# Ledger of designs, part 28: peptides against a protein of PDB entry 4HTP

Target 1, 231 residues: chain A of PDB entry 4HTP
Amino acid sequence: SQTVASHVPFADLCSTLERIQKSKGRAEKIRHFREFLDSWRKFHDALHKNHKDVTDSFYPAMRLILPQLERERMAYGIKETMLAKLYIELLNLPRDGKDALKLLNYRTPTGTHGDAGDFAMIAYFVLKPRCLQKGSLTIQQVNDLLDSIASNNSAKRKDLIKKSLLQLITQSSALEQKWLIRMIIKDLKLGVSQQTIFSVFHNDAAELHNVTTDLEKVCRQLHDPSVGLSD

## One batch from the design tools (peptide; aimed at target 1 V8)

Design b2_p17_3_s3 (made by RFdiffusion4, then SolubleMPNN; from b2_p17_3, 6 letters changed)
Fold by OpenDDE base, seed 3:
Structure b2_p17_3_s3 (fold): chain B 231 residues (1-231), chain A 17 residues (1-17)
Amino acid sequence: as target 1 above (231 residues)
Amino acid sequence: MTATQEYFEKKIAELEK
């Protein structure tokens, strides 16, 4: 199906998230998110110019930005320890080596970076010299792989979970993997509240979400920022 | 203009072709 998400590189979303995280003030964080969103909406209008009543929306991106609000896909069943072991295996890291120990003991402060407790940041530094500089996945492909992981977790197919994870990892840069990990663990650490994200998306978004708890419905019904719930 | 904006503008231009 022709969707905006099928055209947007996952790397672009990750770069936006990185800019938001690095921004000090709320206003600057909002600006970065708004710029991405506005570009998305503009592309949507162009892509669907001759097609009315499409179901396509910002949902594929929103569910990655607010992963704690995900209700469509089931639990991944993935924790930091599982990812640590996977990376050690995939990267062929010595089990008693510095990098393997950093991944396994990510909660313990090991350096001056102050990244204690943030597994994604620890992983980033381990991956940076070892991974591709540019990923190849679109937002849609990332969501498809995440759907596969959740489905296979429900079916208790550990081998297929590993397969999908390996596909994500091998086609992603270190920066993309940092954010992917945070999406899976459901903690992006953006420094901006859920309420702020909703308010930038649409004035009625928070209210509609509070009633429906359906992120896709919010994104679809409030796709146009000028059309409210009462219109 | 951000890299994302440039990307979308390029893609939009391709669709208008």
Scores: peptide ipSAE 0.210, ipTM 0.808, DockQ to the pose 0.971
OpenDDE base, seeds 1, 2, 4, 5: peptide ipSAE 0.194, 0.150, 0.168, 0.114; ipTM 0.804, 0.776, 0.793, 0.755

Design b2_p17_3_s4 (made by RFdiffusion4, then SolubleMPNN; from b2_p17_3, 9 letters changed)
Fold by OpenDDE base, seed 1:
Structure b2_p17_3_s4 (fold): chain B 231 residues (1-231), chain A 17 residues (1-17)
Amino acid sequence: as target 1 above (231 residues)
Amino acid sequence: MTPFQKAFEKKIEELEK
């Protein structure tokens, strides 16, 4: 069955996240998230207009926006150092070069951007002149690849983990990779709380999540913002 | 309207045909 996530470019989510991050005020951050969510819901209605009892929901996007709440997918086993080494290899960066050193020493960068401790931002600037301007992955494809990574990590298949990572990054822009990294590391730095995200999604979302700890159930049961838990 | 909203609208229109 078709899902909304199979139609939504990962780039669109990343653009939304970028707008949220760049926004200074809480209201603006909320607006950007709300606009994405509303568009998603409208698309859902159009996609499923002739189908009843669909299980499709905002979950594929929500689990990327709130990756710390992921319970279905096991640990990736990926750290910044692993990603640094991967990028150095993939981009054929000189190991003693400035860009390689920036990635490896991301906690104390000597660069002008002042992004100390933010590996994703450091990676972004290294990637920007070297990768695609626009990615080709959908949200579903990103989740499929992330599932593969988690599964292979559990199975201790490092080569297959690398393969899936390469598929992700070779089909993603620098901006998309910045956000992908943050999703993998589980720190988006959006400047809005989990509670705010839930509140915008549905008034009862935080409560339902507190009880169930199941993000998919939250997204599915509270898909309609006008239908509450007690309804 | 944001770029992604425009993209969504276009896709919605395609689905409604």
Scores: peptide ipSAE 0.192, ipTM 0.799, DockQ to the pose 0.917
OpenDDE base, seeds 2, 3, 4, 5: peptide ipSAE 0.148, 0.158, 0.167, 0.158; ipTM 0.775, 0.783, 0.784, 0.780

Design b2_p17_4 (made by RFdiffusion4)
Pose (drawn by RFdiffusion4):
Structure b2_p17_4 (pose): chain A 221 residues (1-106, 117-231), chain P 17 residues (1-17)
Amino acid sequence: SQTVASHVPFADLCSTLERIQKSKGRAEKIRHFREFLDSWRKFHDALHKNHKDVTDSFYPAMRLILPQLERERMAYGIKETMLAKLYIELLNLPRDGKDALKLLNYGDFAMIAYFVLKPRCLQKGSLTIQQVNDLLDSIASNNSAKRKDLIKKSLLQLITQSSALEQKWLIRMIIKDLKLGVSQQTIFSVFHNDAAELHNVTTDLEKVCRQLHDPSVGLSD
Amino acid sequence: SKSDAAKFFDEKIEELE
């Protein structure tokens, strides 16, 4: 019943992605990712130490790191133009004000929002990776259910409980373009030698994370 | 040196042990 994702601050995923994006070279981008992946695996063993048929995996984090491969969640129905309106309303931004104009006259949207949010209020987030996933699930379902009000509410929960950095990365997760500077092939290859292959045949991100959870145990086994 | 995220994991593992 328990998950690694329920114990990991979304902030730690975000700080990892930030360092990855900021790194100039491939080796350094891989290093930052590998450290988070390796810690996740060590904690998985400690958490599920004496457990039976464990289905927990790196999937809750991997689906955010490779969001373009997201298949389980339907479309979010979220445009950058409406996030701008949501922030103007939420932050009580005067429309003639400098910050409101930056959002309205839209180095992607996530960065603009980052610069707007950075000097403001909350500096430390509170959400775990699991809670972020649960809320993204509500947003996708409510888009399918044509409930734009419940989408606004769920997105407000995500936004108001998160730091500027988490929000920058959350936006990018929703738009499905992280701009990390490291390819999907590279990310899969760091995770597991066989991961790129398994994804080609299955197109199933959760299956790949679960089946190839152990890096020393290959597809042949 | 370890990152803050790695140190967080170490602390959580220690608590579990």

Design b2_p17_4_s1 (made by RFdiffusion4, then SolubleMPNN; from b2_p17_4, 8 letters changed)
Fold by OpenDDE base, seed 2:
Structure b2_p17_4_s1 (fold): chain B 231 residues (1-231), chain A 17 residues (1-17)
Amino acid sequence: as target 1 above (231 residues)
Amino acid sequence: MLSEAELRFQELIEELE
């Protein structure tokens, strides 16, 4: 019943993603991902020491790292404009103020930061002086909330979508929200390809995904890097 | 040096012992 994701802070995933993004070389980017993955696997082994037949895997993290490959959830129905309006309301930003306008007109260059078109980065700078320094959500909790959003979007329950979004936002740091936004919009801008992520995860991951298009199956079947598809 | 995430994982493992 226990999962690794229920213990791992979402902040730790976000900090890892931040390191990957900031790294200049492919090798360094890979190293940061590998370090997180190896730690995850080690904890998995410890957590499930007495339970050999578990379905728990890296999937809860992988689906956030490769959100464009998400197939389990329905569409979120969330765009940058919705988030902008939500932040303006939540932060009580003057509608005609600088920060509100930055969020609403995120595609227009407003400064030297070069963040035009990247809503997540614009949001980050608006949020940084206003939000919690440390979030409280686990990876599992984030996925649960995202599940709720997708489900409520399908059911056209806009108020409940807002409720889940507010919970995500109010329990997350600015950095966590930056990455959460990118996960929802499905563009992490890590600077590494899907193939690279799969290659680091397991030698057979790309092949299995190409056949099944099932990210959970890939993570579960190839949980052990030493056990291949043909084994 | 270990990252904060790596340190957290170590702590999590230790809590299981």
Scores: peptide ipSAE 0.660, ipTM 0.953, DockQ to the pose 0.797
OpenDDE base, seeds 1, 3, 4, 5: peptide ipSAE 0.655, 0.649, 0.653, 0.656; ipTM 0.952, 0.951, 0.952, 0.952

Design b2_p17_4_s2 (made by RFdiffusion4, then SolubleMPNN; from b2_p17_4, 12 letters changed)
Fold by OpenDDE base, seed 4:
Structure b2_p17_4_s2 (fold): chain B 231 residues (1-231), chain A 17 residues (1-17)
Amino acid sequence: as target 1 above (231 residues)
Amino acid sequence: MLSAFELRVQELIAKLE
């Protein structure tokens, strides 16, 4: 499928999210998101220059940025404990070792980085010295794999869930996995509200979402920031 | 200064031309 998401590396989204998270002020957080969004729209216009009325939109990215608003794919059925066990297995970590215990007891303060309760951060530091330095997945590929996970969860195919997770993990850097975990758990900890994200995306986005609860519809209908809901 | 993604988008657009 010819979409913006098929061309944009997942790493680029993750690096943007990382910048947003590290920014202290609301204005700076907004700036990083706006810059990403504007660039996305610019590429969209170029990619679809000769094709009017495409269904492509910011949705593939938005559903990863606001995963708690996901309504298209069903539940993943994945929790932190499952991921911990998977990483222990994948990385061949000693079960009674420091890193395995960090993952399993992620809610307990370890005194290392103050990451208690944030599984993704704990995982990041375990993964950093053990995984790829650069990922290879596009945003579309990530969404395809997440779709597979959700579908297989519905079908109770744990083996296929694991397969898709392994594909995600083995093709992602530690930083990308940090954010992927947060997307799956549906808590990005960006420090910016949903309302702010919508407001930056489009002035009418929050209103349309409140009515439809359809994130894809919001992204498609309000793709152009200069075209209002009533237009 | 442009972010890595912004630069990549410019490159991607250039490839479309």
Scores: peptide ipSAE 0.373, ipTM 0.889, DockQ to the pose 0.774
OpenDDE base, seeds 1, 2, 3, 5: peptide ipSAE 0.360, 0.349, 0.366, 0.360; ipTM 0.880, 0.880, 0.888, 0.884

Design b2_p17_4_s3 (made by RFdiffusion4, then SolubleMPNN; from b2_p17_4, 9 letters changed)
Fold by OpenDDE base, seed 4:
Structure b2_p17_4_s3 (fold): chain B 231 residues (1-231), chain A 17 residues (1-17)
Amino acid sequence: as target 1 above (231 residues)
Amino acid sequence: SMSAFEKRVEELIKELE
């Protein structure tokens, strides 16, 4: 079946997240998220105009925006050190070179951009001159690949994990990879709370999530901002 | 002003017509 996520480029989500992160004020951060959400809902209504009671929702995006609340997908088994080694290999970086050392020692200040402790930002600057300028993945494709990674991690198939990661990486811009890394590590550093995200999504979202701990249910049941839990 | 995503959504909607 058709989903909104199958039509929305992952790049558009990443651009929105980038705007949110760069915004200083809470109000501006909220505005960027709201605009994305409203556009998503608008497209949903158009896509499903002739199909009532679809299961499609904001969930594919929400689970990437709030990855720490993911409960459907199992653990990736991926840490910064693994990604560092992967990038060194993929980019054929000299192991004792500046960029390789930056990735491996991401917790130590390098004096370049002040990104110590933020692996995704360090990776971004390494990737920017080396990667495609534009990615080709949809949000659905990203989630499919992440599902594959989690499944293969559970099955202890490291080779297949690497394969899926390579598919993500080779089809993503540096900016998209920055956010993808943060999604995998489950720390987006948006500067806006979970509560704020839920409140913007729906007035009852926080309450429903507190009870169910199920992001998919929250997104599906509260898809319409005008329809409450008791309706 | 519309964001890039907002513009894309408008385009996507037009493609559905």
Scores: peptide ipSAE 0.446, ipTM 0.916, DockQ to the pose 0.785
OpenDDE base, seeds 1, 2, 3, 5: peptide ipSAE 0.442, 0.445, 0.441, 0.424; ipTM 0.913, 0.912, 0.912, 0.911

Design b2_p17_4_s4 (made by RFdiffusion4, then SolubleMPNN; from b2_p17_4, 9 letters changed)
Fold by OpenDDE base, seed 4:
Structure b2_p17_4_s4 (fold): chain B 231 residues (1-231), chain A 17 residues (1-17)
Amino acid sequence: as target 1 above (231 residues)
Amino acid sequence: SMSEFELRVQELIEELE
């Protein structure tokens, strides 16, 4: 079945997240998220105008925005060190070179950008001059690849994990990879709380999530902001 | 003003028509 996520470029989500992160005030952060959400809902209505009771929802995006609340997908088994080694290999970086050392020693300040401790930002600057300017993945495709990674991690198939990671990396811009890394590590650093995200999504979202701990149910049941939990 | 994603959504909707 068709989903909104199958049509929305992953780049658009990343651009939104970038805007949220760069925004200083809570109100501005909320505005950027709300605009994305409203647009998503608008497209949903258009896509499914002739089909009621679809299971499609904001869930594919929400689970990437709040990756720490992921319960359907199992652990990736991926840490910063693994990604560092992968990038060094993929980009053919000299092991003793500046960029390789930056990735491996991401916890210590090595540059002028003040990115110490933020692996994704360090990776971004290494990737920016080396990767494609525009990615080609949809949100659905990203989730499919992440599902594959989690599944293969559970099966202890490191080779297949690497394969899926390479597909993600080779089809993503530096900016998209920055956010993808943060999604995998489950730390987006948006500067906005989970409660705020839920509140913007739906007035009853936090309550429903607290009871069910099921992000998909939250997104599906509260897809319409005008329809409450008690309705 | 519309964001990049808002514009993209409008384009996507138009593609469905």
Scores: peptide ipSAE 0.323, ipTM 0.874, DockQ to the pose 0.765
OpenDDE base, seeds 1, 2, 3, 5: peptide ipSAE 0.296, 0.298, 0.308, 0.190; ipTM 0.844, 0.866, 0.874, 0.813; seeds 2, 5 fail the geometry check

Design b2_p17_5 (made by RFdiffusion4)
Pose (drawn by RFdiffusion4):
Structure b2_p17_5 (pose): chain A 221 residues (1-106, 117-231), chain P 17 residues (1-17)
Amino acid sequence: SQTVASHVPFADLCSTLERIQKSKGRAEKIRHFREFLDSWRKFHDALHKNHKDVTDSFYPAMRLILPQLERERMAYGIKETMLAKLYIELLNLPRDGKDALKLLNYGDFAMIAYFVLKPRCLQKGSLTIQQVNDLLDSIASNNSAKRKDLIKKSLLQLITQSSALEQKWLIRMIIKDLKLGVSQQTIFSVFHNDAAELHNVTTDLEKVCRQLHDPSVGLSD
Amino acid sequence: STSYDELWSQLLSEARS
């Protein structure tokens, strides 16, 4: 019943992605990612130490790191133009104000929102990776159910409980373009030698994370 | 829960050092 994702601050995933994006070289981008992945694996063993048929995996984090491969969630129905309106309303931004104009007259949208949010209020987030996933699930379902009001509420929960950095990365997760500067093939190859292959056949991110959870145990086994 | 949160922090710090 328990998951690694329920114990990991979304902020730690975000700080990892930030350092990855900030790194100039491939080797350094891989290093930052590997450290998070390796810690996740060590914690998985400690958490599920004496457990039986464990289905927990790196999937809750991997689906956010490779969001373009997201298949389980339906479309979010979220445009950068409406996030701008949501922030103007939420932050009580005067429309003639400098910050409101930056959002309205839209180095992607996530960065503009980052610069707007950075000097403001909350500096430390509270959400775990699991809670972020649960809320993204509600947003995708409510888009399918044509409930734009419940989408606004769920997104408000995500935004108001998160730091500027988390929000920057959450926006990118929703738009599905992280701009990390490291390819999907590279990310899969760091996770597992066979991961790129398994994903080609299955097109199934959760299956890949679960089946190839152990890096020393290959597809042949 | 707190113990597991502390363990996570520890493991992440060790991986970064």

Design b2_p17_5_s1 (made by RFdiffusion4, then SolubleMPNN; from b2_p17_5, 9 letters changed)
Fold by OpenDDE base, seed 2:
Structure b2_p17_5_s1 (fold): chain B 231 residues (1-231), chain A 17 residues (1-17)
Amino acid sequence: as target 1 above (231 residues)
Amino acid sequence: MEELRELWRELLAEARA
């Protein structure tokens, strides 16, 4: 069956997240999120115009926006050090070179950008001159690859984990990879709270999540912002 | 499928305008 996530570029989610992060103040951050969400809902209505009782929802995007609340996937087993090594290999960076050392020693301030401790930002600057300018992945494809990583981690298939990571990396821009890294590490640094995200999504979202702790249920049951829990 | 992708692009552009 068709899903919204199968048509929405991952790049568009990332650009939204970037706008949120760069925005000053809660109101502006909310605006950027709402723009994406409203577009999603409108697209959903168009896509499923002749189909009632679809299970499609905002969940594919929400689980990337609030990765700390992910409960469907098992652990990725991926840390910054693993990613650093992968990038060094993939980009064929000299091991004693500046960029390799930046990735490996991401916790130590080495530059003027103040990105110490933020591996995703360090990776972004290394990747920017070296990778595709535009990615090709949809949100669905990203989730599929992340599912694969989690599954293979559980199965201790390291080679397959690497394969999926390479697919993610090679099909993503530097900006997309920045956000992908943050999704994997589960720290988006948006500057907006979980409560705010839920509040914008639906008035009853926070309450339902507090009860169920199930992000998919929240997205599915509260898909329509005009229909509450008591309806 | 291309029509749907175009629709998405239009919707997002409109929202951001």
Scores: peptide ipSAE 0.723, ipTM 0.959, DockQ to the pose 0.925
OpenDDE base, seeds 1, 3, 4, 5: peptide ipSAE 0.721, 0.721, 0.721, 0.722; ipTM 0.959, 0.959, 0.959, 0.959

Design b2_p17_5_s2 (made by RFdiffusion4, then SolubleMPNN; from b2_p17_5, 9 letters changed)
Fold by OpenDDE base, seed 2:
Structure b2_p17_5_s2 (fold): chain B 231 residues (1-231), chain A 17 residues (1-17)
Amino acid sequence: as target 1 above (231 residues)
Amino acid sequence: SEELRALWARLLAEARA
């Protein structure tokens, strides 16, 4: 059956994350997350208006927002160095050129932005003048590709991992890739805690997650903010 | 569905207004 995630552009999640990251205060960060979440819930209601007992939930987005809590998908086996080499190849960057060196030596203080140690930001600036202005992937498609990467990593099929990565990269803007990288590396640097994300999602979310450690269950059981765990 | 994607876009825009 169709899901909310199949209709939500990955770009819109990324723009939300970007807004959160750029916000200074906790309240403003929360506002941006709440705006996306509320839109999701409203869309869910519209999409499933005449359908009861659906399992669709915020989980497809939540697992990208809190990737460190992922328990369903196996490890990607992807590190910054792999991505650096991939980008150098894909973008045909000169090996001894400034951009290639920035990607490979992302830990050293190079460049004009002061983003040493933040590979995703370094990649963003390299990609910005070279990539699509607008991506085409939905959240569901992103998750499908990430599932493929994890599965193929488990199977030690590097060629298929590369194939899925290329699909992600070629169908994403620089900004989307910035956040995709952070999702894969599992460090979003949002400046807002996991507890805050859960608290905004549902009053009982943190408690349920502490007990179950099942992010999908949390999203499904606590889909309605007005219905508590004990109800 | 293009109509559904348009609905999503509208909902998000309204939330951010």
Scores: peptide ipSAE 0.776, ipTM 0.974, DockQ to the pose 0.940
OpenDDE base, seeds 1, 3, 4, 5: peptide ipSAE 0.774, 0.774, 0.773, 0.774; ipTM 0.974, 0.974, 0.974, 0.974

Design b2_p17_5_s3 (made by RFdiffusion4, then SolubleMPNN; from b2_p17_5, 10 letters changed)
Fold by OpenDDE base, seed 2:
Structure b2_p17_5_s3 (fold): chain B 231 residues (1-231), chain A 17 residues (1-17)
Amino acid sequence: as target 1 above (231 residues)
Amino acid sequence: MEELRELWRRILAEARA
């Protein structure tokens, strides 16, 4: 089955999120999100031109944009410390070196960047000069890997969790990893509220979510911005 | 598959222009 998410690079979502984060005003943040959303809908129409009644929706992207609303996937069981240790191992960082210590002690203010407490940003700067691989993952692939992590966490398969994390890391740029980390930790720091995201997606999205708490249902039922909840 | 990816890239690029 064809889905939009299977064709959209994860990098493009990340670049959108980066643009949103860097924007100061609400209107500019909204613009960047809208550009991505409209592109998604346009591509959806093209992809499913000859197929009616598809279940495909914006859900694969929305659940990454609003990870705190995730209900389908169980807990990852991943914390910053785990990621720090993984990166130290993967990048072969000296344990007593500055970069390893930055990752492990991410809460401690160091330097002038003001990244203390933001593990994703600290990781980004460590990764940026070291990541040589080009990001190749689609949004669907990212979600599949995250599903695997959650499932294996539930099953207490730590080795398989590590395997999936390594796949994510080795197939992602530093920027993509920054956002992936934030998705896993469920703190994107976009500077735009959940309500704003819903409002841009559909006028009735917030209401439907408040009732159902089902993000997929919201995305599916309100896929068409011109079709209201009461229709 | 590549054609679809190119279509996506074009759509997004146009939206961002």
Scores: peptide ipSAE 0.756, ipTM 0.965, DockQ to the pose 0.952
OpenDDE base, seeds 1, 3, 4, 5: peptide ipSAE 0.754, 0.753, 0.753, 0.755; ipTM 0.965, 0.965, 0.965, 0.965

Design b2_p17_5_s4 (made by RFdiffusion4, then SolubleMPNN; from b2_p17_5, 10 letters changed)
Fold by OpenDDE base, seed 2:
Structure b2_p17_5_s4 (fold): chain B 231 residues (1-231), chain A 17 residues (1-17)
Amino acid sequence: as target 1 above (231 residues)
Amino acid sequence: MEELRRLWAELLAEARA
């Protein structure tokens, strides 16, 4: 069945996240999130115009925006060091070279950007001159690949984990990979709280999540911002 | 599907304008 996520480019979510991160004030951050969310809801209405009883919701995007709340997907088993080694291999970086060392020693401030400790930012600058300008993945495809990684991690199938990671990497821009890394590591550094995200999504979202701890249920039941829990 | 993807792009562009 068709979902909104199957039509929304992952790049557009990433650009939204980038805008949020770059914004200084809470209001501006909220605006960027709201713009994406409103577009999603409008598109949902268009896509499901003749089907009112669909289970499709904002969940595919929300679980990437709030990866700390992920409960459906098991652990990826991926850390920064693993990604560093993967990138060094994939990009054929000299092991003793500047870029390889930046990735491996991401915790130590070696650059001028002050990105020490932020692996995703360090990776971004290494990737920017080396990766595709525009990615091709949808949000659904990203989630499918992440599901695969988690499943194969539980099964201890390292080869298949690598396969899915390579597909993510080779089909993503540097910016998309920056955010993908942050999603995997579960730290987006948006500068906006979980409570704010929920509040913008729906007035009752935080409450429902506190009770159910089910992010999909929150997204589905509160898909319409005008319909509350007690209605 | 291309038409739907175009629709999405338009909606997002409108929201950001």
Scores: peptide ipSAE 0.753, ipTM 0.967, DockQ to the pose 0.948
OpenDDE base, seeds 1, 3, 4, 5: peptide ipSAE 0.751, 0.751, 0.750, 0.752; ipTM 0.966, 0.966, 0.966, 0.966

Design b2_p17_6 (made by RFdiffusion4)
Pose (drawn by RFdiffusion4):
Structure b2_p17_6 (pose): chain A 221 residues (1-106, 117-231), chain P 17 residues (1-17)
Amino acid sequence: SQTVASHVPFADLCSTLERIQKSKGRAEKIRHFREFLDSWRKFHDALHKNHKDVTDSFYPAMRLILPQLERERMAYGIKETMLAKLYIELLNLPRDGKDALKLLNYGDFAMIAYFVLKPRCLQKGSLTIQQVNDLLDSIASNNSAKRKDLIKKSLLQLITQSSALEQKWLIRMIIKDLKLGVSQQTIFSVFHNDAAELHNVTTDLEKVCRQLHDPSVGLSD
Amino acid sequence: SAANEALWSQLLAEARS
């Protein structure tokens, strides 16, 4: 019943992605990712130490790191133009104001929102990776159910409980373009030698994370 | 729960050292 994702602050995922994006070289981008992945694996063993048929895996984090491969969640129905309106309303931004104009006259949208949010209010987030995933699930379902009001509410919960950095990365997760500077093939190869292959055949991110959870145990076994 | 949070923080710090 328990998951690694329920114990990991979304902020730690975000700070990892931030350092990855900021790194100039491939080796350094891989290093930052590997450290998070390795810690996730160590904590997985400690958490599920004496457990039986464990289905927990790196999937809750991997689906955010490779969001373009997201298949379980339907489309979010979220445009950058409406996030701008959501922030103007939420932050009580005067439309003639400098911050409102930056959002309206839209180095992607996530960065503009980052610069707007950075000097403001909350500096430390509270959400776990699991809670972020649960809320993204509600947003995708409510888009399918044509409930734009429930989408606004769920997105408001995500935004108001998160730091500027987490919001920058959450926006990118929703738009599905992280701009990390490291390829999907590279990310899969760091996770597991066989991961790129398994994903080609299955097109199934959760299956790959679960089946190839152990790096020393290959597809052949 | 708090012990698990502490363990996560420890493991992440060790991986970064």

